# Ledger of designs, part 24: peptides against a protein of PDB entry 2MBZ

Target 1, 143 residues: chain A of PDB entry 2MBZ
Amino acid sequence: GINLTPEEKFEVFGDFDPDQYEEEVRERWGNTDAYRQSKEKTASYTKEDWQRIQDEADELTRRFVALMDAGEPADSEGAMDAAEDHRQGIARNHYDCGYEMHTCLGEMYVSDERFTRNIDAAKPGLAAYMRDAILANAVRHTP

## One batch from the design tools (peptide; aimed at target 1 S38 C104 M108)

Design b2_p19_3_s3 (made by RFdiffusion4, then SolubleMPNN; its pose is not in this set)
Fold by OpenDDE base, seed 4:
Structure b2_p19_3_s3 (fold): chain B 143 residues (1-143), chain A 19 residues (1-19)
Amino acid sequence: as target 1 above (143 residues)
Amino acid sequence: MANRRAAGALAFLSSHPPP
């Protein structure tokens, strides 16, 4: 799990409670290689590491929102680059994330209403926009 | 500024693959 005090967790995650999902995540993905990799990597993470991850996610979210507000299509270079950065961030912080895996994640963002609800809290339709950008990025990088 | 909850959810939940 995340080795932070309740106070530290609040400082890092705020009103989002990662512990709320821990059991379900384990139940659904506990037998996957990706889950194993993530647990191994994050076991050594400090508060500062988690904060960095949150900051990266916040920046990415703002970036996608800005693209949407500007009317940029999800298959624009800007949107696809943001999707690529998202993929690489997952790879650095958690587990090997190829384009197929990334596409599956994107689909989950729109098919699991809890993901959709949480993501779209930043902007309605953000999850769908991200899914489309992820798919476009995957397509341009695969035969 | 983006919603912090949304960013947190993306960061944490995206750390786990789909089934």
Scores: peptide ipSAE 0.233, ipTM 0.799, DockQ to the pose 0.582
OpenDDE base, seeds 1, 2, 3, 5: peptide ipSAE 0.166, 0.154, 0.157, 0.175; ipTM 0.757, 0.748, 0.754, 0.763

Design b2_p19_3_s4 (made by RFdiffusion4, then SolubleMPNN; its pose is not in this set)
Fold by OpenDDE base, seed 5:
Structure b2_p19_3_s4 (fold): chain B 143 residues (1-143), chain A 19 residues (1-19)
Amino acid sequence: as target 1 above (143 residues)
Amino acid sequence: MANKRSAGALAFLSAHPPP
């Protein structure tokens, strides 16, 4: 699991408890290369590393919300660039994330209600907007 | 104080592969 004290976990994750999902994640993904890569990378992460990851996620969320509020289409350059940054963030922090993998993640955001509720807490329809931006970004990078 | 709320679920769960 995440090597933080309960107090540190609260400071970083707040009301979200990642430990609640550890067993499910292991059961669903434990035999995949992506899972192995993520476990190997994150095993050495400090509180500061986890905080940086959360800050990056929060910034990305705010960026997508701002794009929606500005009326930018999900296939705009701004939205596709945000999707690309999201993909690169996953690759940097967790596991190799190609465009096909990223597209699958986007579909999960709208098909798993837990993801949808969590994402849409920032703005209704955000999960669908992110999914559409991810798809558009994948298309523009695939000949 | 209001508890901190972040995109934690997105970040954490996206750290693992999709179905």
Scores: peptide ipSAE 0.146, ipTM 0.733, DockQ to the pose 0.480
OpenDDE base, seeds 1, 2, 3, 4: peptide ipSAE 0.138, 0.138, 0.111, 0.139; ipTM 0.737, 0.726, 0.709, 0.739; seeds 2, 3 fail the geometry check

Design b2_p19_4 (made by RFdiffusion4)
Pose (drawn by RFdiffusion4):
Structure b2_p19_4 (pose): chain A 143 residues (1-143), chain P 19 residues (1-19)
Amino acid sequence: as target 1 above (143 residues)
Amino acid sequence: TPERRAAAALAFAAAFAPA
């Protein structure tokens, strides 16, 4: 998958070692179909592809988090759009985490505080803010 | 940085725990 060195993972993922949990991840659910399509795509991903996503993800925090500061609701245009923006980002980066699928991630994320702590490293409650943004975004699209 | 760690967690979750 990532097949990176500790140094690269640092320069890329920062102080985050996903490889150590590589096989551990499927222990949680390990039952998804989209992971199958993703492994095929992440089969050759390099540090650049991985870093490209990080710099991209960092940008997600400032805007999302900045929306929180202004005190605007997550189902807001800017917030939901930010959610739609997250969808295409993570989808085109692995296979195509559809809307319904993108939502599975939103709440399954609140369950394991490991993700939240690593994700909230930017700010607490961000996971909840995004889920609703993604959930609402999916609704305005859902028939 | 914390932001990088957060971004890494998101990228990791999307790559290895997609639904």

Design b2_p19_4_s1 (made by RFdiffusion4, then SolubleMPNN; from b2_p19_4, 12 letters changed)
Fold by OpenDDE base, seed 5:
Structure b2_p19_4_s1 (fold): chain B 143 residues (1-143), chain A 19 residues (1-19)
Amino acid sequence: as target 1 above (143 residues)
Amino acid sequence: SANQVAAGALAFLGAYLSV
């Protein structure tokens, strides 16, 4: 789990408690490489580390929203670059994330209602836009 | 399988539930 005090967790994540999913994740995926990598990396994360990750996520969200507001298609260079940064962020902070894995993540954003609702809270249709950008980015990197 | 593993990992991480 996340080794922060209740006060620190609130400061970083607000009303969302990621640890509420810990038992489900462990039971379903506890024996996978992705789970192991994530646990190893995050075990020593401080409040500042988690805050940095949240700041990166917030910035990426604003970036995608700005692209949508500007009418940029999801397969534009701007949108695909944002998707690439998203993939690299996952790889740095949590677990190895290739283009196939990233495409699966994008599809999850529109197929798992928990993700869809959380993502679309920033802007309706954002999850679908991200999925399309992720797919386009994967295609251009796998010719 | 990749989707299943990815779903579990990201669900655990609140940072990515908020994008």
Scores: peptide ipSAE 0.078, ipTM 0.740, DockQ to the pose 0.091
OpenDDE base, seeds 1, 2, 3, 4: peptide ipSAE 0.094, 0.095, 0.074, 0.087; ipTM 0.732, 0.743, 0.732, 0.744; seeds 1, 2, 4 fail the geometry check

Design b2_p19_4_s2 (made by RFdiffusion4, then SolubleMPNN; from b2_p19_4, 12 letters changed)
Fold by OpenDDE base, seed 3:
Structure b2_p19_4_s2 (fold): chain B 143 residues (1-143), chain A 19 residues (1-19)
Amino acid sequence: as target 1 above (143 residues)
Amino acid sequence: SANQVSAGALAFASAYLAV
């Protein structure tokens, strides 16, 4: 799993405990390419790496919230650009993430209550907004 | 697909992020 002390994990992830999912993930997806890629990449991650990833996610969240507050549609250029940055961040930090994969992730954000609750903690409806932005971004990049 | 759903769940757990 994440090679951090309990204190470091708390500093980076707060009250969220990622380790509670480790066994489930290995059991269900341990034989997938995405799992192998993620484990390979993250095995060497330091606290600073994880903090950077969290900071990037926080910045993206603020960006989406700002778009929502401004009344920008989820299929606006601003929202689609944010979705693209999200996709690229996943690809850079975890595993190859194409537009189809990204769309599936977006659907998960609204269909899995655990995701929805965590995301909407920042702003109600954020998960749905992200899903729509992800879909729009995928469409514009799919000839 | 089932694989895509699995990949999504893995993304959450692997990233340990809400987003």
Scores: peptide ipSAE 0.109, ipTM 0.740, DockQ to the pose 0.107
OpenDDE base, seeds 1, 2, 4, 5: peptide ipSAE 0.114, 0.115, 0.088, 0.101; ipTM 0.744, 0.745, 0.738, 0.742; seeds 1, 2, 4, 5 fail the geometry check

Design b2_p19_4_s3 (made by RFdiffusion4, then SolubleMPNN; from b2_p19_4, 11 letters changed)
Fold by OpenDDE base, seed 4:
Structure b2_p19_4_s3 (fold): chain B 143 residues (1-143), chain A 19 residues (1-19)
Amino acid sequence: as target 1 above (143 residues)
Amino acid sequence: SPLQVAAGALAFLSAYLSV
């Protein structure tokens, strides 16, 4: 799991406990390349690394919310750029994430209720907006 | 972050999609 003390985990993740899902994920996908890559990358992560990852995710959330509030379509340049940054963040921090995989992730955000509810806590419809932006970004990069 | 649900972050999401 995440190599942090309970105190550090609270400081970084607050009420969210990633370890709640560790066993399920390991059981279902523990032999996949993505899982292996993530374990290898995160093995050396410090508290500061995890905090950075959380900060990046929060910033991206705020960015998408701002786009929605401004009425920008999900296939706008701004939304697609945010989606691209999301993809690159995944690739940098966790595992190789091509456009096809990213599109699949977007679909999961709207099809898995756990993701949908968690994402939409920031703003109703955010998961769908992100999915659409992810798809648009993928399309522009893979004609 | 609302973008992270499983085991720490987005680490295992691609595997989820791979079924």
Scores: peptide ipSAE 0.086, ipTM 0.756, DockQ to the pose 0.267
OpenDDE base, seeds 1, 2, 3, 5: peptide ipSAE 0.082, 0.089, 0.079, 0.097; ipTM 0.739, 0.757, 0.735, 0.755; seeds 2, 5 fail the geometry check

Design b2_p19_4_s4 (made by RFdiffusion4, then SolubleMPNN; from b2_p19_4, 10 letters changed)
Fold by OpenDDE base, seed 2:
Structure b2_p19_4_s4 (fold): chain B 143 residues (1-143), chain A 19 residues (1-19)
Amino acid sequence: as target 1 above (143 residues)
Amino acid sequence: SANQVAAGALAFASAYLPV
């Protein structure tokens, strides 16, 4: 699990408790390379590391929301660039994330109602927008 | 905040849900 005190976890994640999904994650993905890589990378993460990850995610959310508010298509350069940054962030912080993996994550955003609900809390339709941007970015990088 | 919730979801997806 995340190596933070309860107080630190609250400071970083608020009421969201990622560790509540530990058993489900282990059951579904415990034998994958991504899971192993993530566990290895995050094992040494400090509170500051987790805070940085949250800040990056927050920045990305703001970017996508701004794009939607501006009426930019999900396959616009701006949206695809945001998707690329998201992919690179996953790769840097957690596990190797190719374009196919990223596309699968995007699909999860719209197929897992828990993610859809949480993501769309920032803006209705955000999960679908992100999925579409992720797909578009993957397409442009997979000629 | 709404962004905090979304950020948490994204962090969870990135960190704990490989696929």
Scores: peptide ipSAE 0.094, ipTM 0.740, DockQ to the pose 0.666
OpenDDE base, seeds 1, 3, 4, 5: peptide ipSAE 0.075, 0.080, 0.081, 0.076; ipTM 0.736, 0.734, 0.740, 0.740; seed 5 fails the geometry check

Design b2_p19_5 (made by RFdiffusion4)
Pose (drawn by RFdiffusion4):
Structure b2_p19_5 (pose): chain A 143 residues (1-143), chain P 19 residues (1-19)
Amino acid sequence: as target 1 above (143 residues)
Amino acid sequence: AAARKAAAALAFAAAHPPA
């Protein structure tokens, strides 16, 4: 998958070692179909592809988190759009985490506090903020 | 650094989507 060195993972993922949990991830749910399509796509991903996503993800925090500061609701245009923005980003980066699928991530994320702590490293409750943004975004698209 | 760690978790979670 990532097949990176500890140094690269640092320069890329920062102080986050996903490889150590590589096989541990399927332990949680290891039952998804999309993961199959993703492994095919992440089969050759390099540090650049991985770093490209990080710099991209960092940008997600400032705007999302900035929305929180202004005190605007997550189902807001800017917030939901930010959610739609997240969808296409994580979808085109692995296979195509559809809307319904993108939502599965939103709540299954709140369950394991390991994700939240690593995700919220930017700010507490961001996971909840995004889920609703993504959930609402999926609604305005859902028939 | 913390933001990078958050972003890393996002990228890794997305590479391993739940059902």

Design b2_p19_5_s1 (made by RFdiffusion4, then SolubleMPNN; from b2_p19_5, 8 letters changed)
Fold by OpenDDE base, seed 4:
Parts: sequence; C-alpha cells; structure tokens
Structure b2_p19_5_s1 (fold): chain B 143 residues (1-143), chain A 19 residues (1-19)
Amino acid sequence: as target 1 above (143 residues)
Amino acid sequence: MDRRRAAGALAFLSAHPPP
C-alpha cells in the first residue's frame, strides 16, 4: 500500500480514501504486469512524491474542466494533449502505459461507477470527456 | 467542484488498470 501515516494520507488525499480500494485492487489486478510495475515503483515513494502525483492529477483535472467549460471538443488538440500528458504521467509514476492501455483506462472511467462518481465530482461528464479525449489521442498516434 | 476527490481517483485508481 501507500507508505504514509494516516495524517499524511489525509494531508495528501483529503476526502479521497485510497485505502478503501486497496483490497479490491489487489484482487482484481494483483496478477497484472502493470500492478507489479506500479507496486515496485511506488514502494519507495515519499509523502512528497505522492503529493507531486496528486498535484499533477489536480492540474490535469483542472485542464480538462477548463476545456469543457470553454466548449472545446474532446478531439481538439488541447484535449488530446491533456490526454497525452495523462498517459505520460502514468508512465512516469506507475507503469508502462501505451495507447491501447490508456484507451482501456478511459473506458473504465465510464464503465466503473466508482471511477465515474469520483471523477465527475469535479464536473459532471468529466469521465466521459476524458474517455473521448483519450480515445482521440490514441487514434492520432496509432500508425 | 470537488477536484481533490477527482484528482485522488486519477492519481491512485489509474495506477491499477483493468485486467
């Protein structure tokens, strides 16, 4: 799991409780290469590392919300670039994330109600918008 | 807007993709 004290977890994640998902995550994904890569990479993460990851995710969320508020389509260069940054962030922080994997994640955001609920807490429809941007970004990078 | 919850979901849950 995340090697932080309860207080540190609260400082970093606030109202989001990652611990409530840990058991299910292990049960569903524990045998995947991505899970193993993520566990290995994050095992040494400090509070500052997790805070950085949280800040990056917050910035990304803000970017997508701003794009939606501006009426930019999910297949705009701005939205696709945000999706690309998301993919690269996953690669830096967790596991090798190709475009196929990223598209799968996007579909999960709209098919798993827990993802949808948590993501759409920032703005209704955000999960669907991100899924569409992720798909568009994958398409433009597929030979 | 509740970005902390959304950001937490993206930061943590996205680290574990579907099988």
Scores: peptide ipSAE 0.312, ipTM 0.862, DockQ to the pose 0.666
OpenDDE base, seeds 1, 2, 3, 5: peptide ipSAE 0.261, 0.227, 0.244, 0.286; ipTM 0.839, 0.817, 0.823, 0.849; seed 3 fails the geometry check

Design b2_p19_5_s2 (made by RFdiffusion4, then SolubleMPNN; from b2_p19_5, 7 letters changed)
Fold by OpenDDE base, seed 4:
Structure b2_p19_5_s2 (fold): chain B 143 residues (1-143), chain A 19 residues (1-19)
Amino acid sequence: as target 1 above (143 residues)
Amino acid sequence: MARRRAAGALAFLGAHPPP
């Protein structure tokens, strides 16, 4: 789990409790390399590391929202670059994230209502926009 | 103090669980 005090968790995550998903994540993905890598990497994370991850996520969210508000297509260079930064962020912070894996994550954002609801809290349709940008980015980088 | 809204949920939820 995340090695933070309840107070630190509140400071970093606020009303979002990542621990509520720990059992489900373990049950679904506990035997995957991605899960192993994530557990290994995050085991050493400090409060400041978790805060940075949250800040990066917030910045990316704002970036996608701004693209949507500007009317930029999800297959625009701006949207695809944001998707690439998202992929690289996953790779740095959690586990190796190739374009296939990233596309699968994007599909999960629109197929799992919990993800959709949480993402679309920033802007309706954001999950779908991100999925489309992720797919476009994967396509441009895959032979 | 206004409760800090879960802003980073996207990265955590999107990046943490593999599909």
Scores: peptide ipSAE 0.097, ipTM 0.713, DockQ to the pose 0.416
OpenDDE base, seeds 1, 2, 3, 5: peptide ipSAE 0.094, 0.112, 0.089, 0.111; ipTM 0.715, 0.716, 0.712, 0.718; seeds 1, 2, 3, 5 fail the geometry check

Design b2_p19_5_s3 (made by RFdiffusion4, then SolubleMPNN; from b2_p19_5, 7 letters changed)
Fold by OpenDDE base, seed 4:
Structure b2_p19_5_s3 (fold): chain B 143 residues (1-143), chain A 19 residues (1-19)
Amino acid sequence: as target 1 above (143 residues)
Amino acid sequence: MDRRRAAGALAFLAAHPPP
């Protein structure tokens, strides 16, 4: 799990506890390369590392919300660039994330209601918007 | 807007590889 004290976890994650899903994640994806890469990479993460990851995710969320509020389509350059940054962030922090992998994650955002609910807490429809931007970004980068 | 919850969800999702 995340090697932080309860207080540190609250400071970084607030009311969201990623560790509550650890068992399910292990059961569903424990034999994948991505899971192994993530476990290996995050095992050494400090509180500051986790805070950085949260800050990056928060910034990305704000970018997508701003794009939605501006009425920018999910296949706009701005939305696709935000999706690309999301993909690259996953690659830096967790595991190798190609465009195909990223589209699979996008589909999970809208197919698993738990994720949809958590994402849409920032703005209704955000999960669907992100999924669409991820798909558009993958298409433009696939020759 | 619950940004921390959404950010946490994104971080969590990133740690969850697709099948």
Scores: peptide ipSAE 0.210, ipTM 0.806, DockQ to the pose 0.670
OpenDDE base, seeds 1, 2, 3, 5: peptide ipSAE 0.174, 0.113, 0.116, 0.173; ipTM 0.780, 0.747, 0.747, 0.783

Design b2_p19_5_s4 (made by RFdiffusion4, then SolubleMPNN; from b2_p19_5, 8 letters changed)
Fold by OpenDDE base, seed 4:
Structure b2_p19_5_s4 (fold): chain B 143 residues (1-143), chain A 19 residues (1-19)
Amino acid sequence: as target 1 above (143 residues)
Amino acid sequence: MARRRSAGALAFLSAHPPP
């Protein structure tokens, strides 16, 4: 699990408790390479590392919300760039994330109600917007 | 004390690979 004290977890994650999903994640994805890579990378993460990851996610969420509020289409340069940053963040922090994998994640965001609920807490329809931006970004990077 | 609001749930959720 996350190598933080309860106090540190509160400081970093606040209202969100990542530990509540640990068992289910292991059951569903424990045999995948992505799961293994994530466990290996995150095993050494400090409080500062986790805080950085949270800050990056918060910033990305704010970017997408701002794009939606501005009425920018999901296939705009701004939305696709945000999707690219999301992909790169996953690759840097968790596991190798190519465009195909990223597209699969986008589909999960709209097909699993728990993902949709968590994402859309920031703004209704955000999960669908992200999925569309992820797909558009993948398409523009396909030779 | 109110807990901090975090959109970081997305990052954590994204750490989980698709099925």
Scores: peptide ipSAE 0.157, ipTM 0.734, DockQ to the pose 0.426
OpenDDE base, seeds 1, 2, 3, 5: peptide ipSAE 0.151, 0.153, 0.142, 0.155; ipTM 0.736, 0.734, 0.728, 0.735; seeds 3, 5 fail the geometry check

Design b2_p19_6 (made by RFdiffusion4)
Pose (drawn by RFdiffusion4):
Structure b2_p19_6 (pose): chain A 143 residues (1-143), chain P 19 residues (1-19)
Amino acid sequence: as target 1 above (143 residues)
Amino acid sequence: SAFEEAAAEAAYIALHHPF
């Protein structure tokens, strides 16, 4: 998958070692279909592809988190759009985490505090803010 | 069914799309 060195993973993922949990991930659910399509796509991903996503993800925090500061609701245009923005980003980066699928991530994320702590490293409750943004975004699209 | 189709990948994405 990532097949990176500890140094690269640092320069890329920062102080985050996903490889150590590589096989551990499927232990949680390990039952998804989308993961199959993703592994095919992440089969050759390099440090650049992986860094490209990080710099991209960092940008997600400032805006999302900035929205929180202004005290605007997550189902807001800017927030939901930010959610739609997240969808296409994480979808085109692995296979195509559809809307319904993108939502599975939203809540299954709140369950394991390991993700939240690593994700919230930017700010607490961001996971909840995004889920609703993504959930509402999926609704205005859902028929 | 949709959850089962997406959960493992979601976890994988979470590992490779940290903030």

Design b2_p19_6_s1 (made by RFdiffusion4, then SolubleMPNN; from b2_p19_6, 9 letters changed)
Fold by OpenDDE base, seed 4:
Structure b2_p19_6_s1 (fold): chain B 143 residues (1-143), chain A 19 residues (1-19)
Amino acid sequence: as target 1 above (143 residues)
Amino acid sequence: SVRDAAASWAAYAALTNPF
């Protein structure tokens, strides 16, 4: 799991504990390349690394919320750029994330009620907006 | 600092694979 003390985990993740899903993730995706890559990359992550990842995620979430508040469509340049940054962040920090993989993650945001509920806590409809932006970004990058 | 719930789930999603 994440090599942080309980105190460090609280400082970085707050009330959310990624390790609480460790067994489920292993059961569902333990045999995938993405899982292997993520475990390999994150094994050496320090508290500072995890904090950076959280900060990046927070910033991206704020960007999407701001776009929604402004009434920008999910296929706007701004929304698609935010989706692209999201994809690149996953690729940089966890595992190779192509556009197809990214669209699948977007679908999970709206199909798994746990994700939907938690994401929409920031803003109602955020999960669906992110999914739509991810799809639009994937389409514009498809040759 | 304020942590966004959506960001936490984004992190979890990055630890998973839909395939």
Scores: peptide ipSAE 0.127, ipTM 0.749, DockQ to the pose 0.063
OpenDDE base, seeds 1, 2, 3, 5: peptide ipSAE 0.124, 0.126, 0.107, 0.121; ipTM 0.755, 0.751, 0.739, 0.752; seeds 1, 2, 3 fail the geometry check

Design b2_p19_6_s2 (made by RFdiffusion4, then SolubleMPNN; from b2_p19_6, 9 letters changed)
Fold by OpenDDE base, seed 5:
Structure b2_p19_6_s2 (fold): chain B 143 residues (1-143), chain A 19 residues (1-19)
Amino acid sequence: as target 1 above (143 residues)
Amino acid sequence: AVRDAAAANAAYIALTNPL
């Protein structure tokens, strides 16, 4: 799990504890390369590392919300660029994330109600908007 | 203010393995 004290975990993640999903994740994906890569990368992460990751996620969320508020379509250059940055962030922090993997993640955001609820807490429809932007970005990068 | 989305992203650590 995450090597932080309860107090540190609260400061970084608030009421959301990713460790609550450890058993489910191990059961579903414990034998995948992505799981192994993520465990190896994050095993040495400090509180500052986790905070940086959360800050990056917050910034990306604000960026998508701003695009939605401006009326930019999910297949706009701005939305697709945000999706690309999202993909690259996953690759840096967790595991190799190609366009097919990213598209699957986008679908999970709208098919798993836990993700949908958590994402849409920032703005209703954000999960669907992100999914559409992710798909559009994948299409433009797949000649 | 947008911290809730970060919590969802933290699920990348846990739930993100779509393939």
Scores: peptide ipSAE 0.140, ipTM 0.732, DockQ to the pose 0.080
OpenDDE base, seeds 1, 2, 3, 4: peptide ipSAE 0.134, 0.136, 0.126, 0.135; ipTM 0.730, 0.730, 0.727, 0.733; seed 2 fails the geometry check

Design b2_p19_6_s3 (made by RFdiffusion4, then SolubleMPNN; from b2_p19_6, 9 letters changed)
Fold by OpenDDE base, seed 2:
Structure b2_p19_6_s3 (fold): chain B 143 residues (1-143), chain A 19 residues (1-19)
Amino acid sequence: as target 1 above (143 residues)
Amino acid sequence: SVRDAAAANAAYIAATNPL
């Protein structure tokens, strides 16, 4: 799991503990390349690394919310660029994330009620908006 | 929020499964 002390985890994640999903993730995706890459890459992460990842995620959330509030379509350049940054962030921090993988993640955001609820806490419909932006970004990068 | 960011991070590490 995440190699932080309980105090560090609380500081970074608050009451939410990502490690609560460790067993489920291992059971569902433990044999995937993405899982292996993520475990290897994050094994050396410090508290500061995890904090940076959270900050990046929060920034991206704000971008998507702002786009929604502005009425920008999910297939707008702004939304697709945000989706691209999301994909690249996953690639940098966790595992190789091509456009197909990214699209699958987007689908998970709307198909797994836990993710939908957590994401939509920032703004109702955000998960669907992100999924649509992710798909649009994938399409524009797939000639 | 911290919870949203943490949830998003969990989504990242939770590789997409065909199922």
Scores: peptide ipSAE 0.130, ipTM 0.741, DockQ to the pose 0.088
OpenDDE base, seeds 1, 3, 4, 5: peptide ipSAE 0.129, 0.115, 0.095, 0.112; ipTM 0.760, 0.740, 0.752, 0.750; seeds 1, 3, 4, 5 fail the geometry check

Design b2_p19_6_s4 (made by RFdiffusion4, then SolubleMPNN; from b2_p19_6, 12 letters changed)
Fold by OpenDDE base, seed 2:
Structure b2_p19_6_s4 (fold): chain B 143 residues (1-143), chain A 19 residues (1-19)
Amino acid sequence: as target 1 above (143 residues)
Amino acid sequence: DVRRAAASWAAYAAATNPL
């Protein structure tokens, strides 16, 4: 779980409580290396760490939305660069995230309606756009 | 709600692995 008081959690995450999914996450992913790495890394995170992560995510979301609004295709250099930054952010903050893992995450964004609904709250179709950008980024980095 | 969206795909993605 996230080591924050209820007040701190609200300040950082607002109406979204990541800990509400702890049981499901443990059930679905508890035996994966990614889960282990994430638990190990985040165990020491402070409120400021979580806020930083949220700020980074907010910025990235705005970048994707701006690209969509500009009509840039998901396989544009700008969109693929944003996808790469997303991958690297996951790697820094949570767990080793290679391109295959990243593409799987992207697919989850469009296949799990909860993710789709939450992501598309920023802009309809954002989850699909991110998935496509993630895939394109992975392809361009494949030797 | 950009923040809500970011929280979900960042925090839950960190918690939810595609494997």
Scores: peptide ipSAE 0.129, ipTM 0.737, DockQ to the pose 0.075
OpenDDE base, seeds 1, 3, 4, 5: peptide ipSAE 0.125, 0.120, 0.108, 0.126; ipTM 0.739, 0.735, 0.739, 0.743; seeds 1, 3, 4, 5 fail the geometry check

Design b2_p19_7 (made by RFdiffusion4)
Pose (drawn by RFdiffusion4):
Structure b2_p19_7 (pose): chain A 143 residues (1-143), chain P 19 residues (1-19)
Amino acid sequence: as target 1 above (143 residues)
Amino acid sequence: SAREAAAALAYAAAHIGGH
């Protein structure tokens, strides 16, 4: 998958070691189909591909988090769009985490506080803010 | 850090996958 050195993972993922949990992840659910399509895609991903996503993800926080500061709702245009923006980002980066799929991630994320702590490192409650943004975004698209 | 947040997100999307 990532097949990176501790140094690269630092320069890329920062102080986050996903490899140590590589096989641990499937322990949670390990039953998804999309993971299958993703492994095929992440089979050769390099530090650049991985870094590209980080710098991209960082940008997601400022805007999302900035929306929270202004006190605007998550189902807002800017917020939901930010959610649609997240979808295409994580989808084209692994296989295509569809809308319905993208939502599975939104709530299954609140369950494990490990993700939240690592994700909220930017700000508390961001996970909830995104889920609703993604959920609402999926609704305006859902037939 | 924000980097750690972004890393968790990216790796989770890659290895959790959707149903």

